Peptides against a protein of PDB entry 5K2M. Designs and how they scored, part 154

Target 1, 273 residues: chain A of PDB entry 5K2M
Amino acid sequence: MRIGITYTVLRREEMAIKERAGEFGEVVMLHEDDLLFPGNYDLDVVIIRNVSHFKALYTARLFESEGIPTVNSSRLIFEAGDKLFATLRLAGKVPVPEWKAALSEGGALRVPDSLGYPLVSKPVFGSWGRLLAKVNDRDSLEAVLEHRKWMKNPLYGIHYFQEFVEKPGRDIRSYVIGGEFVGAIYRYSNHWITNTARGGKAEPCSDPEVEELSVKAWEAFGEGALAIDIFESEKGLLVNEVNPNMEFKNAARVTGADMAGKLVEYAVEVAKT

## One batch from the design tools (peptide; made by RFdiffusion4, then SolubleMPNN)

Design b2_p23_5_s2 (from b2_p23_5, 9 letters changed)
Fold by OpenDDE base, seed 2:
Structure b2_p23_5_s2 (fold): chain B 273 residues (1-273), chain A 23 residues (1-23)
Amino acid sequence: as target 1 above (273 residues)
Amino acid sequence: GADFEDYLADIEKWSAMLEKALA
């Protein structure tokens, strides 16, 4: 078996994936600079680890066009990696924060009429809480909208809002690969944006409700490897977002779960189908 | 701590990637 691994930066996750993949076959590391299509690649499966959502998406689709399956698939990356599209999938299966989408400034200005304040403005793409804004009032909303007008990417003109969820100083990140719950962590932060990369503490999360909800959230997509961000709210557990290009170094360290191994095992199974 | 430095490094890398993608 020949396993490709596409990457932008060799992180701890990519090193772990490479190491585990070597147990199943020949590993071909493919930096973004190595990718040219059509390329007639001799690979049985490709694990997509490009940092950019769009590069990951297009890379997956390009390999698929050559008959090479990818983990994750371009379909999954597309649907899960867009916050709005992910919400559309999730909302039918699991509790999610209340949300609104608007396609114009005029529409966006009406969002508080239904959701009230405070709001969270999110770009439909991005990671690490970038360009998230807590919108407490009309002035803040107008400021966010004004700034969006000058952003070059037209996707910033897609206005996605959620209710602001009061969290107990933490959120939950769980991992589901091939429908199997692999593990979960609490991410502690004094900021309303929780991210362990921002210096937050991580602790193991062993909660059957989290496990069940995580699997249900994965089932909304029905394939692949997903990290799932869950909020503990006054309304109960809410699935905030999913990530088809998961970082797991902290979760693996804290839980001891072999996330890289599980990902590779899943990729090997995908290659066989 | 180390996690914050890693975060900053990740942001810088991502920002550079975005700039390249938007150029």
Scores: peptide ipSAE 0.016, ipTM 0.492, DockQ to the pose 0.064
Fold by OpenDDE base, seed 5:
Structure b2_p23_5_s2 (fold): chain B 273 residues (1-273), chain A 23 residues (1-23)
Amino acid sequence: as target 1 above (273 residues)
Amino acid sequence: GADFEDYLADIEKWSAMLEKALA
């Protein structure tokens, strides 16, 4: 078996995936600079680890066009990597924060009529809480909308809002690979945006409700490897978003789960189908 | 720590990629 691994930066995750993949066959590391299409790639499966959502998406689709399956698939990357499209999948299966989408400034200005204040404004794409805004009032909403008018990417014209969820100083990140729950962590932060990359502490999360909800959230997509962000709210557990290009260094360290091994095992299964 | 530095590096890389894509 020949396993490709595409990457932008060789992180701890990519090193772990490479090491585990070596137990199953020949490993071909493919930096973004090595990728030209159409190409003559002799690979049974490709694990997609490009940092950019769009580069990951296009890389997956390009390999698929040559008959090489990818983990994750371009379909999954597309649907899970867009916050609105992910919400559309999730909302039919699991509890999610209340949300609204508007396609114009005029529509966006009416969102508080339905959701009230405070709101959270989110771009439909992006990671690590970039361009998230807590919108407490009309003046703040107008300011966010005004700034978005001058942003060049047309996707900033897709206005996605959630209710502001009061969290107990933490959120949950769980991991599901091939439909199997592999682990979860609490991420602690004093900021309303909880992210370990912003100085948050991670601790193991052992909660049967989190495990069940995480599997159900994965089933909304039905394939691949997903990190799942869950809020603890007054309404119970809410699935906030999913990530089809998961970072798991901290989660693997804290839980002891072999996330890299599980990802490789799943990729090998995909290669055999 | 290292995660924050990685985060900053990723933001800088993304910003540079956006600037390059917009150029």
Scores: peptide ipSAE 0.014, ipTM 0.484, DockQ to the pose 0.070
Fold by OpenDDE base, seed 3:
Structure b2_p23_5_s2 (fold): chain B 273 residues (1-273), chain A 23 residues (1-23)
Amino acid sequence: as target 1 above (273 residues)
Amino acid sequence: GADFEDYLADIEKWSAMLEKALA
């Protein structure tokens, strides 16, 4: 078994994946600077750990074009890495925050007629709460839309909105790999945007409802390794988003789960199919 | 082209910063 690992930065996650992969076969570390296509890669599977969503997507597709399977697949990265496309998959299987999409400013201005205020404006791509806006009123909505007109990337013209969900000062991040629930954590924050990056405490989450919901959310995509963000709301648990490029350092530390090992085991299974 | 590369570079930078902050 020959296992490739693509990466941008050698993080704790990549070091752990490398170490665990070494137990299953020969490991080939591939920095982004090492990647040229078409190429002659002697690999049975590639674990995609590129930091950029788009670099990860294209890297996966390029290896697939050489007949080498990837974890995650380019299909999964594409579907899960776009918030709107992910919502379309999730909404058919699990509870999600109420959402609207508009393709014009005129359409976007009518979103509050159905969602009300406050609402959240999200770009369809991006991470770590980049360009998230809590929109409390008409003036704020107009300001967000005006700014979007001057952004160069055409994807900013795709207007995605969610209801604002009041959270109990925390959210849940769970991990599902190959359909198996691996673990979950609470992420505490005093800000409405909860991210462990902003100095929040992480604690283990042991809730059977979270486990069941996480597996169902994964089944909406049907493959790969996903981190799942879940909100605790007055109407119950809501799946907010999924991430096909999992950061798990804190979750592994807090839960003691061998997330790197589970990812490698899944990659080995993919290589054998 | 350049805007896309800048976007990718920004994501990489943020991820690296995040790792450092969580370390």
Scores: peptide ipSAE 0.019, ipTM 0.502, DockQ to the pose 0.042
Fold by OpenDDE base, seed 1:
Structure b2_p23_5_s2 (fold): chain B 273 residues (1-273), chain A 23 residues (1-23)
Amino acid sequence: as target 1 above (273 residues)
Amino acid sequence: GADFEDYLADIEKWSAMLEKALA
C-alpha cells in the first residue's frame, strides 16, 4: 500500500496522519510545490490535506484523472466545501437552519421578506467565520451587499443567507469518517461566531442525538471524512455546515479519539475498492 | 467524473431557476 498525503503546511494533523499512515504502508508526503500533473504517481490512494479549499479540490481531481482515488474525493470536496452546495445536500436529509440564496443584489434585498431579520450572510466559501455577518436590519443588509460589489472574487456575488440561530454560547463540531462517528466537541464562545481557532474553549460532547444526526448528515454525501457543525437551537439540533478539509487537533486532544488513524483506515479502505 | 459533471449541470439548472424566480 502506497499512501500519498498532499499538504500545504505540516500541521499537527498532517504529522499525525503521516505517522498513522506509516503503519499501513509506504507514505509519500507531497507538498504543494511538488505537485505537477501529469505526474505518473505510483500511489494507491491520496489523502488530501491542502489548506486551500480550491487547491484541495483541484489536487483531488488531478489525482483522480490519473486513476488514483482521493480522500476526500473531488466531488465531496466540491459539494461539502461550498456552503450552499452543502446545504442543498443536507436539507433533504437533516434539519438545517432556514436559508435563502440569491444571485443578485436585487434578489438578496428580498430575502428578508421570506426569512425576516436577523439574518446571517455567508460567503459560499471560506473558513474560520470569515466574512460572516449578522444582519439585523435593512441598513446592515445594504451595507453587506455594497461591500460584496467591490470584492474581486465573483463567488462573492452568490448571496447565501441563513436565519440567525440563537445558540447557548456554544456549537457542536462532530467528526464522521467513512460513515462512522468518531467524536464530537462543544466549542464555547461569547460571540455568536463559535470557533476554537479563534480562542474558543473545547469540551467533549457525548450526546447520542448528536451522533445520530452527524451520521445522517454524512449520509447526505455518502462518502469521505467530514467535520460537521451543529447548532443547538430552540428547534432542536440543526446541521449548519460540513467541512471536507477538517482540522481535528483540538477535537482529538479533547476527546482522545484517533481521528488521524480513522482517516488513514478509511483511506486504506478506499484504496481497496 | 460523470457524477460530478451531472451534479454541476443540476446546479446550473437550479441556479437558472433561482435567477428566474428572483428576477
Scores: peptide ipSAE 0.006, ipTM 0.313, DockQ to the pose 0.032; fails the geometry check

Design b2_p23_5_s3 (from b2_p23_5, 10 letters changed)
Fold by OpenDDE base, seed 1:
Structure b2_p23_5_s3 (fold): chain B 273 residues (1-273), chain A 23 residues (1-23)
Amino acid sequence: as target 1 above (273 residues)
Amino acid sequence: GADFDTYLEDIEKWSKMLKEALK
């Protein structure tokens, strides 16, 4: 078994994946600078750990074009890594926050007519709560839309909105790999954006309802390794988003779950199919 | 916020350094 691992930066996650992969076969670390296509790669599977969503997507597709499966697949990265596309998968399978998408400023200005205020404006791509805006009123909406006009990436012209969900000072991040629930954590923050990467604290989450919902959310995609963000709301649990390029150092530390090992095990199984 | 911004700013530098360390 030859396992490739593509990466941008060797984080704790990549080091853990490398270590665990070594137990299953030969590990080939592939920095972004090493990736040229077409190439002659002798690999049975590639674990995609590029930081950039787009680099991860294209890297996966490029390996697939050479007959090498990837974890995650380019399809999964594409669908799960875009908040709107992910919502489209999730909405018919699990509870999600109410949402609207608009493709113009004019359309976006009508979103409050259906969702009301406050709203959350999200870019369809990005991580760590970047460019999330709580929109409390018309003035704030206009400001967000005005700023988006001047942003270089045309994807910022795709306007994705959610209802603002009142959370109990925390959210949940769960991990499902190959359809198996691996673990979950609470992420605490006094800010409406909860993220441990932004200084939030993590605690183990042991809730059967979370486990069940997490698996169902994964089933909406049907493959791969996903981190799943879940809100606790007055309406019950809501699946907010998924991440096909998960960070798990905090979750692994807090829960003790061998997330890196589970990821590698899944990759090995993918290689055998 | 600040840590993330720093990360993004230095990611290329760090990537290069780590690549070199693995040689």
Scores: peptide ipSAE 0.009, ipTM 0.415, DockQ to the pose 0.058
Fold by OpenDDE base, seed 2:
Structure b2_p23_5_s3 (fold): chain B 273 residues (1-273), chain A 23 residues (1-23)
Amino acid sequence: as target 1 above (273 residues)
Amino acid sequence: GADFDTYLEDIEKWSKMLKEALK
């Protein structure tokens, strides 16, 4: 078994994955600078750990073009890594925050007619809460839309909005790999944007409802390894988003779950299929 | 935006440094 691991930065996650992968076969670490396609890669499976969503997506697709399966697949990365596309999958299976998408400024200005205020404006791509805006009124909405017109990436012209969800000073990050619930944590923050990467504290989450909901959310995609963000709302649990390029160092530390091992085991399974 | 591009540049810079350090 030859297991490739693509990466941008050797984080704790990548080191853990490398270590666990070594138990199953030969590990080939592939920095982004090492990748050139088409190539003759002798690998049975590739674990995708590129930091950039798009680099991860294209890397996965390029390996697939060489007949090498990836974890995650390019399909999963594409669908799960886009907030709007992920919402489309999730909305049919699990409770999600109310949302609207608009493809023009004129359309976006009508979003409050359906969702009211406050809103959350999200780019369809990105991580760590970048470019999330709480939109409390018309003036704020116009400001967000004005700024979007001057952004370089045309994807910023895809206007994705959610209702603002009041949270109890925390959210939930769960992990499902190959359909198996691996673990979950609470992420605490005094800010409406919760993210442990921004200095939030994490605690173990042992809630059967979270486990059930997480598996259902994963089933909306039906493959791979996903981190799942869940809100505790007055309406109950809501699946906010999923991440096909999950960070798990905090979750692994807090829960003791073998996230890296589960990921590698799944990759080995994929390689054998 | 600019912050993301800067962040990516920083990541790439550090990634290269780490790669070289691990050779």
Scores: peptide ipSAE 0.007, ipTM 0.453, DockQ to the pose 0.069
Fold by OpenDDE base, seed 4:
Structure b2_p23_5_s3 (fold): chain B 273 residues (1-273), chain A 23 residues (1-23)
Amino acid sequence: as target 1 above (273 residues)
Amino acid sequence: GADFDTYLEDIEKWSKMLKEALK
């Protein structure tokens, strides 16, 4: 078994994946600078750990074009890594925050007619709460839309909005790999954007409802390894988003779950199918 | 915009440093 691992930065996660992968076969670390296509890669599977969503997506697709399966697949990365596309999958299976999408400024200006204020503006791509905006009123909405016009990436012209969900000072990050619930954590933050990267504390989450919901959320996609962000709302649990390029160092540390091992095991299974 | 570009630059910088450290 030859396991490739693509990476941008050797993080704790990549180190753990490398270590665990070494127990299953030969590990080939592939920095982004090492990747050229088409190429002759002698690999049975590639674990995609590129930091950039788009680089991960294209890397996965490029390996697939050479007959090498990837974890995650390009399909999964595409659908799960885009907040809007992920919502489209999730909305049919699990409770999600109310959302609207608009493809023009004129359309976006009508979003409050259905969602009301406050609402949250999200780019369809990006991590760590980047460019999330709590929009409390018309003036703020107009400002967000105006700024988006001057952003270089045309994807910023895709206007994705959610209702603002009041959270109890925390959210839930769960992990499902190959359809198996691996673990979950609470992420605490005093800010409306909960993210451990912004100094939030993590604690283990042991809730059967979270586990069930997480698996159902994963089933909306039907493959791969996903981190799932869940809100505790007055309406109950809501699946906010999923991440096909999960960070799990904090979750692994807090829960003791072998996230890296589970990921590698799944990759090995994928290689054998 | 600026933060993202800066972030990407930082990632690239760190990536290069780590790659060199692994050699």
Scores: peptide ipSAE 0.009, ipTM 0.430, DockQ to the pose 0.069
Fold by OpenDDE base, seed 5:
Structure b2_p23_5_s3 (fold): chain B 273 residues (1-273), chain A 23 residues (1-23)
Amino acid sequence: as target 1 above (273 residues)
Amino acid sequence: GADFDTYLEDIEKWSKMLKEALK
């Protein structure tokens, strides 16, 4: 078994994946600078750990074009890594925050007519809460839209909005790999944007409802390894987003779950299929 | 904010190290 691991930065997660992969076969670490296509890669499977969503997507697709399966697949990365596309998958299977998408400024200005205020403006791509805006009124909405006009990437012209969900000072991040629930954590924050890396505390989450919902959310995509962000709301649990390039160092530490091992095991299974 | 800045710093640091290692 020859296992490739593509990466941008050798983080704790990549080190753990490398270590566990070594138990199953030969490990080939592939930094982004090592990648050139078409290539002659002798690999049975590639674990995609590129930091950039788009680089991960294209890397996966390029390996697939050479007959090498990837974890995650380019399809999954594409659908799960886009907030709007992910919402489309999720909305048919699990509860999600109310949302609207608009393709013009004029359309975006009408979003409050349906969702009311406050709103959350999100780019369809990005991580770590970048460019998330809580929009409390018309003036704020106009300001967000004005700024978007001057952003270079045309994807910023895709206006994605959610209702603002009041959270109990925390959210939930769960992990499902190959359809199996691996674990979940609470992420505490006093800010409406919850991120443990911003100084939030993580605690284990043992809730059967979270487990069930997480598996259902994974089933909306039907493959791969996903981190799932869940809100606790007055309406119950809501699946906010998924991440096909999961960070799990905090979750692994807090829960004791072997996230890296589960990921490698799944990759080995994919290689054998 | 802080996570993104840390992330960028880590990328730059590791990118430099890798370039040196590949020479």
Scores: peptide ipSAE 0.008, ipTM 0.437, DockQ to the pose 0.068

Design b2_p23_5_s4 (from b2_p23_5, 11 letters changed)
Fold by OpenDDE base, seed 4:
Structure b2_p23_5_s4 (fold): chain B 273 residues (1-273), chain A 23 residues (1-23)
Amino acid sequence: as target 1 above (273 residues)
Amino acid sequence: GADFEKYLEDIEKWSAMLEKALA
């Protein structure tokens, strides 16, 4: 078996994936600079680890066009990596924060009529809380909308809002690969944007409700490897978002789960179907 | 730390490239 691994930066995750993939066959590391299409790739499966959502999406689709399956698939990356599209999938299966989407400034200005304040403004793409804004009032909403007008990417004209969820100083990140719950962590932060990448503490999360909810969230998409972000709210557990290009170094360290191995095993199974 | 900063830089770079491509 020949396993491709596409990457932008060789992170701890990519190193772990490479190492585990070597146990199943020949590993072909493919930096973004190595990727030209159409190409003559002799690979049974490709694990997509490009940093950029769009690079990952197009890389996956390009390999699929060559008849090579990818983990994750371009479909999954597309649906899960867009916050709005992910919400559309999740909302039918699991509890999610209340949300609204608007396609114009005029529409966006009416969002508080439904959701009230405070709100969270999110771009539909991006990671690590970039361009997340807590919108406490009308003035803040107008400011966010004004700034969006001057952003060059037209996707910033897609206005996605959630209710502001009060969290107990932490959130949950769980991992589901091929429908199997692999593990979960608590991410602690004093900031309303909880992310371990900003130096937050991570601890193991062993909660059967989290496990069940995580699997259900994965089932909303029905394939691949997903990191799932869950909030502990007054309403109970809410699935906030999913990530089809998951970071797992902290989770693997804290839980001891072989996330890289599980990802590779899943990729190998995908290659065999 | 450094990996994350590099990751952010790369995303910013890609975002900028995408913005240029979509302009």
Scores: peptide ipSAE 0.014, ipTM 0.475, DockQ to the pose 0.095; fails the geometry check
Fold by OpenDDE base, seed 2:
Structure b2_p23_5_s4 (fold): chain B 273 residues (1-273), chain A 23 residues (1-23)
Amino acid sequence: as target 1 above (273 residues)
Amino acid sequence: GADFEKYLEDIEKWSAMLEKALA
């Protein structure tokens, strides 16, 4: 078994994945600078750990073009890594925050007519809460839209909005790999954007409802390894988004779950299929 | 467009590095 691991930065997760992969076969670490295609790679599977969503997506697709399966697949990265596409998958299977998408400024200005205020404006791509805006009123909406006009990436012209969900000072991050629930944590923050990477506290989450919902959310995609963001709302649990390029160091530390091992085991399974 | 994409990628890379450093 030859296991590739693509990466941008050797983080704790990549080190853990490398270590566990070594138990199953030969590990080939592939920094982004090492990647040229076509490359005739001799690998049975590749674990995709590129930081950039798009680099991860294209890397996965390029390996697939050489007949090498990837974890996650380019399909999953594409659908799960885009907030709007992910919502489209999730909305039919699990409760999600109310949302609207608009393809023009004129359309976006009508979103409050349906969802009211406050809103959350999200780019369809990005991580760590970048360019999230709480939109409390018309003036704020106009400002967000004006700013987006000056953003060079045309994807910022895709206007994705959610209802603002009042959270109890925390959210939930769960992990499902190959359809198996691996673990979950509470992420605490006094800010409406919760991210443990920004110094938030994490605690284990042992809730059967979270486990069930997480598996259902994963089933909306039907493959791979996903981190799942869940909100505790007045309406109950809501699946906010999923991440096909998950960070798990905090969750692994807090829960004791062998997330790296589970990921590698799944990759080995994928390689054998 | 290309410069902005590179800028975003750089931010992501730096964010990951910062997270590693703070871990």
Scores: peptide ipSAE 0.022, ipTM 0.541, DockQ to the pose 0.043
Fold by OpenDDE base, seed 1:
Structure b2_p23_5_s4 (fold): chain B 273 residues (1-273), chain A 23 residues (1-23)
Amino acid sequence: as target 1 above (273 residues)
Amino acid sequence: GADFEKYLEDIEKWSAMLEKALA
């Protein structure tokens, strides 16, 4: 078994994945600078750990074009890594926050007519809560939309909105790999954006409802390794988003779950199919 | 597969429309 691992930065996660992969076969670390296509890669599977969503997507697709399966697949990275596309998959399977998408400023200005205020404006791509805006009123909405016009990436013209969900000072991040629930954590924050990468505390989450919902959310995609962000709301648990390029160092530390090992095991299974 | 390709096409179309609108 020859396992490739693509990466941008050797983080704790990549180190753990490398270490565990070594137990299953030969490990080939592939920094982004090492990737040139078409190439003669002798690999059975590639674990995609590029930091950039788009780099991860294209890297996966490029390996797949050479007959090498990837974890995650380019399909999964694409569908799960885009908040709107992820919502489209999730909405039919699990409870999600109410949402609207608009393709113009004019359309976006009408979103409150349906969802009311407050709203959350999200870019369809991005990580660590970047460019999330709580929109409390018309003035704020106009400001967000005005700023979007001046952003270079045309994807910022895709306007994705959710209802604002009042959270109990925390959210839940769960991990499902190959359909198996691996673990979950609470992420605490005094800010409406909860992210452990921004200094939030993490605690283990042991809730059967979270486990069940997480698996169902994963089933909406049907493959791969996903981190799943869940809100505790007055309406019950809501699946907010999924991440096909998961960070898990905090979750692994807090839960003791061998997330790196589970990821590698899944990759090995993918290689054998 | 087919859905993925369709989504890519849709993104490309929208990107092109946005470029025209910004232009």
Scores: peptide ipSAE 0.009, ipTM 0.355, DockQ to the pose 0.046
Fold by OpenDDE base, seed 5:
Structure b2_p23_5_s4 (fold): chain B 273 residues (1-273), chain A 23 residues (1-23)
Amino acid sequence: as target 1 above (273 residues)
Amino acid sequence: GADFEKYLEDIEKWSAMLEKALA
């Protein structure tokens, strides 16, 4: 078996994946600079670890066009990596924060009529809490909308809003690979954005309700490896978003779960299908 | 190549700036 691994930066995750993949066959590391299509790639499966959402998406699709399956698939990356598309999958399957989408400034200005204040403005793409805004009032909403007009990417014209969820100083990140729950962590932060990449503490989360909800959230997509972000709210657990290009260094360290091994095992299964 | 290292440096700097801004 020949396993490709595409990557932008050789992080701890990519090193762990490489090491585990070596137990199953020949490993071919493919930096973004090594990729040219169409090509003649002799690979049974490719694990996609490109940092950029769009580069990951296009890389996956390009390999698929040559008959090589990818983990994750381009379909999953596309749907899970867009906050609005992910919400559409999750909604009706699991509890999610209340949300609204608007396609114009005029529409966006009416969002508070439905959701009230405070709101959270999110771009449909992006990571690490980039361009998230807590919108407390009309003036803040107008400012966010004004700034969006001057952003070059047309996707900033897609206005996605959620209710502001009061969290107990933490959120939950869980991991589901091939439909199996692998593990979960609490991420602690004094800021309303709880990303551990911003200096938050991580602790193991052992909650059967989290496990069940995480699997259900994964089932909304039905394939691949996903990190799932869950809020603890007054209404109970809410699935906020999913990530098809998961970082798991902190989770693996804290839980002891072999996330890299599980990912490789799943990729091997995909290759045999 | 060099552009990517610069991009990563910019991301790291940006991430560090964000960490400082969010701290």
Scores: peptide ipSAE 0.007, ipTM 0.443, DockQ to the pose 0.031

